# Ledger of designs, part 179: peptides against a protein of PDB entry 2AUS

Target 1, 323 residues: chain A of PDB entry 2AUS
Amino acid sequence: ADIKREVIVKDDKAETNPKWGFPPDKRPIELHIQYGVINLDKPPGPTSHEVVAWIKRILNLEKAGHGGTLDPKVSGVLPVALERATRVVQALLPAGKEYVALMHLHGDVPEDKIRAVMKEFEGEIIQRPPLRSAVKRRLRTRKVYYIEILEIDGRDVLFRVGVEAGTYIRSLIHHIGLALGVGAHMAELRRTRSGPFKEDETLVTLHDLVDYYHFWKEDGIEEYIRKAIQPMEKAVEHLPKIWIKDSAVAAVAHGANLTVPGIVKLNAGIKKGDLVAIMTLKDELVALGKAMMSTQEMIERSKGIAVDVEKVFMPRDWYPKLW

## One batch from the design tools (peptide; made by RFdiffusion4, then SolubleMPNN)

Design b2_p22_7_s2 (from b2_p22_7, 8 letters changed)
Fold by OpenDDE base, seed 2:
Structure b2_p22_7_s2 (fold): chain B 323 residues (1-323), chain A 22 residues (1-22)
Amino acid sequence: as target 1 above (323 residues)
Amino acid sequence: SRDEELIRRLREVAREYRRELE
């Protein structure tokens, strides 16, 4: 998520009409909620689905979805996309995750050995999904981006771990325990990051949401609920972006594929097959799609399909039809 | 406390949701 992507400008003269669209910071509160994502601090106990159901009840919503399941006992960062933004979770599911885990060793191991062995688990690891996973129990590789040991207290090891989506920390700890020769289990787990969502000032509890919704509906104070809900564009910050002309927005919002002439600027390093976010010049999310060209091809070519549009988010009426 | 009432409401919603799943 922290990869700063270079922005290549293709059309430096492209302007945007300030009267069209609804920039993320200028949405009326009702519209902000309709296109919102909550950075929820999931409590331990409930399932991720139960928590999503509660949010729908608290905020009087018809639909919502989460950006990646947390087990009932696991707390921390659960992005919950609301209403019209619900499908933005597709961008979050494949995103990297960070956890803080407490591992309990089943025997005494010298600290130096713990540190040495845990460092060997950085990189590609073989994982077997747990029995309770809806995923077929096929062996799969996953990336461990980093392991940071925070504290070692006898048999208790507190560590931070950055992992590829769908890495099972419980399985990682089990394998570390086997490598140490004494065995281990996961005592506690908290998710501290899910793609662009982290533990910061945007993290809110279910309690906060109830209070903030009450302040809005009963007291007319929208400030708190507005701050508690992030714009859906937050959920695509980690994706490569393509910014398009105002004249191309309505076509893409109607489900048309993005063609090369519609591109104003784009991130470097887009490959064919990448998931990309199509943005307006006001940083509004129009759609998610599959890149049909590399960044280089999108620069060099004058015509062709740049992005196969898969999911449209922007309403058809935010920008005029200019085609 | 406001927190206790909120916790109570969340627990009620949780109980209702469990009853719907059951």
Scores: peptide ipSAE 0.007, ipTM 0.363, DockQ to the pose 0.031
Fold by OpenDDE base, seed 4:
Formats: structure tokens, C-alpha cells, sequence
Structure b2_p22_7_s2 (fold): chain B 323 residues (1-323), chain A 22 residues (1-22)
């Protein structure tokens, strides 16, 4: 998620009209909520779906969706996209995750051996999806980006782990336990990161949301609820971005594919087939789409479809039709 | 145990995959 992507400027003379659109930091509170994502601290106990249903009731919303299921017993970072932003969760599903896990060993193992074996699980691992997953039980590879042992207390091992989306920490712990020769199980699990969402000042509880909504509706204080909801653009920070001309925004907002002439600047390292965020020059999310060209092709070519637009977020009227 | 054999195979496949990515 912290990959600083180089920005390549294709048109250094492109300007944006300050009267058009609604930049993330300038949205009225109602509009901010309509295009919002909550960095929720999911409590242990409820399902992710139950928590989304509670948020909808608390905030009087018609639609919401979450950025990747947490099991009932698992707490921590659950991004919840609201209303018109609901579909932005598709950007979060493939995003890397971080967890803090407590592993309980079924026998005594020297700390040096624990550390050595856990380090071997960094990189590509083979996992079987659990029986309860709707996913066909095909063997799949997943990346473990890092394992950081935080504490070892006898048979209890507290560790931080960064993983590819859809890595099962329970299965990882089971395999570590087998590799140690004593067996192990997952005692506790907390998700500390989901793509750009982490444990920071933006993390809020269900209780916070109740209080903040009350302060807004009853006391007229919008500050708390405004801070509790992130702009939908936060949910795409980890994606490669393409910034487009003001003249291209309305067409993309109507569902037209992005063509090469509409590009002002773009991130380096876009590959054909990548999920990309199409942005205005004011960093407003217009749409998500599939890259039909690499970054290099988008620079070198004068014409062609750069992005197949899959999901539009921006209303059609925020920018004028300039065609 | 069936699990030890599975782990051995997973380690072998992980080693093969590391060799193909180097």
C-alpha cells in the first residue's frame, strides 16, 4: 500500500476549472457521506454483514458495503463504503492486508527455532481455502510479504503479518505449527490494515458513529461525523492513478472509455489488465477501470482506448460536456 | 502423518517456486 508511484506528466499545460466538481475536502457534509468510507474498528462477535447493517441503521443509509470480510471473532480494520461510494470496495478486495495474530503452540519450542521457522513462511505460500469458503477448494498460492514477531511467551507467539488478499491466517498458523513439529492454532486475530486503511486517527467504533451522528442531527455539530468518514478517494490511494483533462471528465462520467488524448498525468508501472483509478486534476475519483495499455503505451501513443471504464462514481453533471 | 507429508510437499513446491522466481 505504501508504494510511492512515480507520476509521469504528459501535458504540463493542463489546467482545471476550480468551479467544476467537488474536491474531497470541499464536499458538503451530506455529499461527503454519499461518497464516504468509514475506517471501522469492527468488534469481535458480529459478522461483517451485521456490522454493515448496523452502520446503515445508525447513519440512516440505503446502501453500504465492506472492503473484505472479517470473521465474527476477528476484530479491527473494516472499511465500509457508503451510499454512492459502495462500489469502491472492489478496489479494497484485492488490496494487501495486515494482521496481528496470537498463535498458541501445542508444545514447547525454543525461541530460536520459532523465529527461524516463521521466517521461512515469508514469500510465496500454498494454501487450501477453508471448507466454509464459497471458493472452489483449489490449491492457491498467496504472498506473505512479512512476518514480524512481536512477542514470544512460552507457547504464545504474538506476531504481525502482511499478506496478499485472501490469505488465511488460520491456515498459515496451522502450517507454522506443523513445521515446528508440535502443532499450533490461532488464539486471537486482529486486522490492523486493509490497503490504505490502518489503525490511525481515522479508525472509529460503532459507538463513535452513534455519538457523532447524534451530535450532527441533534446539536448541529458536523465536525465529528465529517472526520469519522473518509472520502471515497481514500479507498483508491493504493491503486495506480490516471489524471484526466476537464474536457474528458463528463464523457467518462457518462461511461465512455478513457482515450489517450484525455490523459494529463499517470502513474508509472501500469500494466495492461491492472485496475486503475481515473482521477480529475482535483483528485476526485471519476471511475475505476481496467488498463488497456501500459504506462509506456499511454505515453507513446497519440490515440486509442487507455482504460476500459467499469464503474463510474462521479455524477454526470459535476463537469460540463465539452464535446 | 498425512499433515507432515502435506507440509513436506508444500515446502518442496515452495522451494521449486522460489527457484523459478530467482
Amino acid sequence: as target 1 above (323 residues)
Amino acid sequence: SRDEELIRRLREVAREYRRELE
Scores: peptide ipSAE 0.000, ipTM 0.337, DockQ to the pose 0.021
Fold by OpenDDE base, seed 1:
Parts: C-alpha cells; sequence; structure tokens
Structure b2_p22_7_s2 (fold): chain B 323 residues (1-323), chain A 22 residues (1-22)
C-alpha cells in the first residue's frame, strides 16, 4: 500500500477552474459526511454488519458499508464508507491487510525453531477457506508479505503479519502449528491496517462518534466530527490514479468511459485490467474503473478507451458539460 | 492470567503502533 507511484504528466498546460467541484479539504460538513469514510476501531463482540448498523443510527445515515469483514471477536481497523461514498469499499476489498495476532502453541518449542519456521511462511502459502466463509472452499494461494515476531513467552507468540486480501490468519496459525509439530490456535487477533487505513490519529471508536455527533448537533461544534470522518479520496490512496481534464469530468460523472484525450497525468505501472481511480486536477474522486490500457499505451496512443468506468461517485452537476 | 496478560500486551502493541504513526 505504501508504494510511491511515479506521476507521468501528459498535458503540462492543463488548468482547472477553481469554481468547479468540491475539493476534499473544502467540503461543507454535510457534504463531507455524504462523501466520508470512518477509520473505525471495531470493538470485539459485534459483527462488522452490526457495527455498520450502529454507525448508521448514531450518525442518522441512510446507507453505509465496510471495507472488509472482521470476525466478531476481532478488533481494530474497519473502514466504514458513508452515504454516497458507500461503494468506495470496492477499492478496499482487494487491499492488503496487517494484523497483530496471539498464537498459542499446544506444546513446548525452542524459540530459535519458532523464529526459523515462522520465517518460512513469508511469501506464497496455500490456504483453504474456513467452513464459516461464504467463499467456495477450494485450495488457493495467498501472499504473506511479512511476519514480525514481537514477543515469545513460552507457548505464546505475539506477531505482526502483513497479508494479501482474503488471507485467513486462523488458517496461517494452524499451518504454523503443524510445521512446528505441536499444533497451534489463534488466541487473539487485531487488524492494524486495511490498505490506506491504519492505527493512526484518524482511528475512532463508536463512543467517540456518539460524542462527536452530539457536539455537532447540540453544541454546534463541527471540528470533532469533521476530523473523525476522512474524505472518500482516502479510500483510494493505494490505487493507481488517472487525473483528467475539467472538460472530461462531466462526461465521466454521467457514466461515460474515459478516453485517452481526457488524461492530463497518470501513475506509472498501470496494467490492463487494474482497478484505477479517476481523479480531477483538484484530487476529487470522479469514478472507479477498469484500465483498458497500460500506462505506456495511455501515453503513446492519441485515442481509444483508457478506462471502463464501473462506479461513479461525483455528482453530475459539480462540473459543467463542455460538449 | 498469562493469556490475559498477553491479550493486554496485544492491546499495548496496537497503542504503541498508533503512537509511532502520529
Amino acid sequence: as target 1 above (323 residues)
Amino acid sequence: SRDEELIRRLREVAREYRRELE
């Protein structure tokens, strides 16, 4: 997720009209909420769906969605997209995840052996989805990006793990236990990262949201609720971006595919089939779509469909029709 | 008691990680 992507400028003369759109940092509070994502510290106990329902009640919202299910007993980072931003969770589902886990071993193992074996689980692993998963139970490969052992106390191993989306930490711990020869189970799990969302100053509790909403509605203090909600653009920070001309924004906002002439600048390393974020020159999210060309093809070609637009977020009236 | 202490440590590590990112 922390990959700094090079920005390639295709049109260095392109300007943007400051009167059009609503940049993420300049949205009125009501509009900020309509296009918001909460970095929620999910408590242990409730389901992710119950927590989303509670947020809807607390903030008086019609709709919301979460950026990837946490099991009831699992706490930590749960991005919750609000109202008009609800479908931005599509960008978060495929994003990498980080966890801190407590593994309990079912026998005594020397610390050196624990460290050696756990390091062997970095890279590609074979997993089978658990019985409770709605995912078809077939064998699949997943990536473990890193394992960092934080503490070993006898049979208890505290570790940080970065993984590909849809990696089951419970299954990983089971396989580590088998490799150690004694067996193991997952005692505790916390998610510390979901793509661009992590345990930072933006992480808020359900109690914080109750208080902050009260301060806004009863006391007229917007500052707390504004800080508790991130702009939806935060939820696409990890995606490759394409920035478009003001003249192309209204067409894309109406659901038209992005054509090559509309591109001002773009990230390097886009491949055909990648999920990409279409942005204005003011860093407003217009739409998500599937790249129909590579970065190189988008630079070299003068025409053609660059992005198949799958989901529009920007209202049709933020930018004028210039055709 | 041991498991409870390590669960506490899990929560401490999460708080420490948050502070390091601020």
Scores: peptide ipSAE 0.007, ipTM 0.394, DockQ to the pose 0.093
Fold by OpenDDE base, seed 5:
Structure b2_p22_7_s2 (fold): chain B 323 residues (1-323), chain A 22 residues (1-22)
Amino acid sequence: as target 1 above (323 residues)
Amino acid sequence: SRDEELIRRLREVAREYRRELE
């Protein structure tokens, strides 16, 4: 998520009409909620589905979805996309995750050995999905981006770990325990990051949401509920972006594929087949799609389909048809 | 132990897989 992607400008003269669209920071509260994502601090105990159902009840919503399951006992960062933004959670599924884990060792191991062995688990690891996973129990590789030991207290090891999506921390801890020769289990787990969502000022509890909704509905104070809900554009910050002309927005919002002439600027390093976010010049999410060209091809070519549009988010009427 | 053998194999497969990716 933190990879600053270079922005390549294709058309430096392209302007946007300030009267068109609804920039993420300028949405009326009702519209903000319809295109919102909550950075929820999931409590331990409930399932991710139960928590989503509670949010729907608290906020009087018809639809919501979460950005990646947390086990019942696992707390922390659970992005919950609301109403019209519900489908944006698919952008979060492949995103990297960070956890803080407490590993309990089943025997005494010198700290130097703990540190050395845990360092060996940085990089590619082989995992078997747990029995409870709907995923076929095939051996698969996953990347561990980093392991940071925070504290060692006898047999208890507190550590931060950054991992590829779908890495099982319980399985990682089991393998670390085996590598240490004493065995280990996961005592506690908290997710501290899910792509662009992290533990920051945007993290809210279910209790906060109850209070903030009450302040809005009963007291007329929208500030708290507005701050508790992030714009859906937050959920795509980690994706490569393509910014398009105002004249192309309505077509894409109607489900037309993005063609090369519509591109104003784009991130470097887009490959064919990548999931990309199509943005307005006001940083509004128009659609998600599959790149049909590389960044280089999108720069060099004058014509062709740049993005196969898969999911439209923007309403058709936010921008005029200019064709 | 069966687990040590499994870990050894997993480490070998992981090393082979890294060598195939490199």
Scores: peptide ipSAE 0.005, ipTM 0.373, DockQ to the pose 0.020

Design b2_p22_7_s3 (from b2_p22_7, 12 letters changed)
Fold by OpenDDE base, seed 5:
Structure b2_p22_7_s3 (fold): chain B 323 residues (1-323), chain A 22 residues (1-22)
Amino acid sequence: as target 1 above (323 residues)
Amino acid sequence: SRDDEWIERLRAVAAEHRRALA
């Protein structure tokens, strides 16, 4: 998520009509909610599904979806995409995660040995999904991007860990305990990051949402509920982006594939097969799709299908048909 | 930060585990 992607400009003269679309920060409150994502502080106790059902009740919503399951006992960052934004969770599921974990060792181990062994778990690890996982139990590799030991106190190890999506911290701790020779278990876990969503000022509780919805509906104060909901575009910040001409937006919003002539600018390092976000020049999410070309091919070619459009988010009427 | 508050909560849990194992 923190990878700054270079932006390559293909058409430096491309302008956008300010009357078309609804930029993320300028949506009316009802429209903002319809295209919103909550950075929820999931409490310990409930399932991620129960929490989504509560948000739907609190905010009077027909549909919502979460950006990646947290176990009942696990707290912290749970992105919840609302209404028309619900399908944006597909961008968040594969996103990297960060956790703070408390590991309890089942025996005494010298601190230097703890530090040395935990450092060996940075990089590629082999994991087996737990029995309770909906994922078919097979051995698989996962990346541990970093392990930062925050504190060691006897048998208790507090650490921050950045991981590939679908890495099981419980399984990591179990394997660390085996490598230490004494065994270990996960005492506590919090998710501090899910792709672009972090433990920051945008993180809200279920109680906050109740209060903020009340302030809007009964007191006419929309400010709190507006700040509590992020635009759906936040949920794609970690993806490579392609920005398109105003004349291409309506076609893509109708489900047409993006062709090379529609591209104004794009991120460097797009590969064929990558999930990409198609954006307007006002940074509005039009669609998600699969790149059919690399960045280099999209620069060099004058024609062809650049993106196979898989999921349209933008309404068909926000931009005029210019074909 | 919220991270700092969480770290302090985890330290408190760690202290409870130490008391339960003693």
Scores: peptide ipSAE 0.010, ipTM 0.455, DockQ to the pose 0.606
Fold by OpenDDE base, seed 1:
Structure b2_p22_7_s3 (fold): chain B 323 residues (1-323), chain A 22 residues (1-22)
Amino acid sequence: as target 1 above (323 residues)
Amino acid sequence: SRDDEWIERLRAVAAEHRRALA
C-alpha cells in the first residue's frame, strides 16, 4: 500500500527563494534529462543491462542504471535512471514490487483448493535464490503482501502478486505447485510495479524513446521526450522525506550531514536507520541518507546529526553558501 | 489501462499454452 505519510511542520515561517535551484517542473530539457528517470516497458528477451545500454545509445548518454533487475524473459516496469540521477536507483532497489504471473499446474486441481492454498502464501515465505542469481543461495524469508487471483482456467492460473524486494516469483510458483501436490511452473511474468513506478501514462517503450529523441533532435519538438522522462524526485516518492531550509541546502550539496536546525518539515514515522530523501522547500532532491534520529527525536531536539548523507544529487552551485 | 492490455496478453499466452498441450 502507498503509505500516506503525515507531514509534520517544525518551522511554519520558513520561506524559499524562487531564484535558487531548479524545481522538477522548471528544468530545461537538457537538465531534465541529466536528472531523469525513464519508466521503461522492458520487452521480453533482452537483459536489463542490454536495455540500459540501448537507452544510453538512443539518448546519447554516458551513464544510466536500472532500479532492479528483470530476468531476460520478464517484461514490464523497469525504472532507468539517467546521467546525474543514475545513483537514485538505490532508492528503488529496496522498494516493493508487483507482478502479474501466469502459473501452469502440472495436474488437475479443484478451483476452491487452488484459491485456499494460494491464500496461505500471503505473508512470510521461505525462499532459496535461484542458481543464476548473484545472491548467495542461503535460505531467506520474504514477504508476500498480497495475492489476487485474476483468472483460473483449468491448469492455468493468472494472478497479481505484491512482494518484498528480491522475492522470486518463479520460486513462489514452484512452492505453490508443491503445496497443491501436482507441481507448477511460471509460464509468463510481467512486472507491473516497482515502488512509485507503475503501468500508467508514463510507461514508455524503447521504440517510443527512438521516436521522441528524433522529434527533439530533428524537428525541435521537446514535448514528447520531456513527458517520457520523469524527474529523479519521482524515484524517491515512496521514501520518507525531510524538507530543509535554503540555508542548509548548499552544505548538504557539499556532502555535509543534515543537522536538526536545518529541518523545516518531515514525514512522520521515520526510524533510526531508515533511508530518507532530503528535499528543498521546492521539492528538489538534495541527497539520500540514513536517518540518525526518529521523527520524534528530530522534532524534540534542538541540535545533533539528523541524517548521515550518503548520496548527493544536487549540484553545489544551485543554492548559495550561507555559512 | 496498460495493465488490462497485459492481462489480455497473458490470457492469450495461457490459451496458446493450452492449445500446445492438447
Scores: peptide ipSAE 0.021, ipTM 0.514, DockQ to the pose 0.616
Fold by OpenDDE base, seed 2:
Structure b2_p22_7_s3 (fold): chain B 323 residues (1-323), chain A 22 residues (1-22)
Amino acid sequence: as target 1 above (323 residues)
Amino acid sequence: SRDDEWIERLRAVAAEHRRALA
C-alpha cells in the first residue's frame, strides 16, 4: 500500500465539468453510505461474517462485504464495504496486511537468538494453510515483508509483522517456535492494517456505529456517521489508477472497455494483467478492470483496449453519454 | 438469537454512552 506511484499525464489540457458526477467528498449522506467502506475495529469473539451482519442491521443495509476474514479471536482492522460499494472488497483481498502478535515460547531462549531467528523469517516463507481453511492444504510460498520485535518478556514476544495476503501468522509463529527449538504458539493477534486501511482516526467500533447512526436518524446530525464511513475510493488507493476523460466515463459506466483515447493520466508501472482502478478527473471510482496494456503501451499507442472492465461501480447517469 | 443478544447489548452500551455525553 505504501508504494508511491508516479503519475504520467497524457493530456494536460483535459478539463472536467463540475456539474457531472459526485466527488467522494460531495456525496449526500445517503449516497455516501451507498458508496461507503467502514474501517471497522472488529472485536474479538464474533466471526467476520457475524460482524458484517450486525453492521447491516445497525445501518439498515441490504448488502455489505468484508475486505478479508479475521478469525473469531482476532481483533482489529476489518474493512466493510457497503451496498453499491460491496464489490470493492475484491481490491482489498490481495492487499498486504500488518499484524501485532503475541508469541508465547514453550521454553527459555536467549533474546539474541530470538532476534536472530525471527529476522530469518523476513522474505519468502513456506506455509501450509490451517485445517479449518477452505483453501486446499498445499504448500505455498508467502512473503513476510518485515518483522519488528516490539518487546521480549521472558517467553513472551510481542512483534509487528507485515505480510502478503493470505499469510497465516499462527503458522509463522509455529515455524519460528520450531526454528528456536522450543516450540511456540500464538497467544494474541490483532490486525493493524489491511491495504490502505490502518489504525487511524477512521477506525470505528460497532458501538460507534450504533451511536452515530442514532445521532443521524433521531437528532438529524449526519457529521459523525459521515466521518465513520469512508468513500469506496479509499478501498482502491493502493491500486494503480487510470484517470479518464468526461467523454469516456458514461461508456465505462455502461460496461464498455476503456480505450486508449479516453486516458488523461495514469500511474507508472502498470503491467498487462494488473488490477487497475478507472477514475474520473474528480477522483471518483468508475470501475475496476484488468490492464490489457502496460503503462508504456498506453502512452505510445493512439488506439486499442487499455482496460478490460470487470466491475462497474459508478451509476450510468452521473455523467452524460457524449457518443 | 446470539446476534439479537449482541445487538441488544450494543444498544444498551450506546444508551449508556448517550447518557454519559448528555
Scores: peptide ipSAE 0.000, ipTM 0.325, DockQ to the pose 0.024
Fold by OpenDDE base, seed 4:
Structure b2_p22_7_s3 (fold): chain B 323 residues (1-323), chain A 22 residues (1-22)
Amino acid sequence: as target 1 above (323 residues)
Amino acid sequence: SRDDEWIERLRAVAAEHRRALA
């Protein structure tokens, strides 16, 4: 999420009509909820699916989805996308994750050896999916971006770990334990980050959601529930973005592919095949799609399909049809 | 053991990745 992406301007004269659309900060509360994502602090105990079902009941919602499963015993950051935003979770599934883990060693190991061996697990590791995973049990590589040892207390090692999506921390700890020669297991696990969602002032509990919904429905106080729900655009902050002309928005909102003439500005480093967010000039999410061109091709070409539109989020009526 | 072969493969991949970043 913290990757600074350069913005290349293709059309410096492109303006946006302030009367069209609903910027993320200016949505009425009902619309904000329909296009919302909760940064939920998932408690230990329930499944991620049970927690999503509870949020749907608390907020009286028809649809919701989560940005990547946490095991029942695992707590922490679970992004839950609401109603019309439900499909934005596809942007969060491939996003990097951070965890704090407690590893318990099955024997005594000198601290220097613990530190040295854990540092060797930074970078690309081979993992075998656990039996409980719906993923085919093929060996696969995963990136460990960093390991930060927070505390070592005898056989207990508290550490922060940044990982590629679908890295199994339980398997990582098992393999660290094997490399140490004594064995190890995962005692505790908390997810502290899922892409742009982290432990910050936006993190809310199920209890907070009950109270905040009550304050809105019974007392007419929308402030708390508004703060507890992030705009769906937050769920795509980590993606490369393409900003489009007002005249292109309605076509994309109808499911038309984005063509090169519709581009106003774009992030550097887009490759063919990348998942990209198509944005308005007001930073509203129109759609997610697959890049059919690189950034360079989108700059140099005058025509062609830039993005194959896969998932539309924006309503068809927020921008006028200008074709 | 199957775990020993796996540890050796991990060490080999980690060593290759270190060589590719150097």
Scores: peptide ipSAE 0.014, ipTM 0.401, DockQ to the pose 0.022

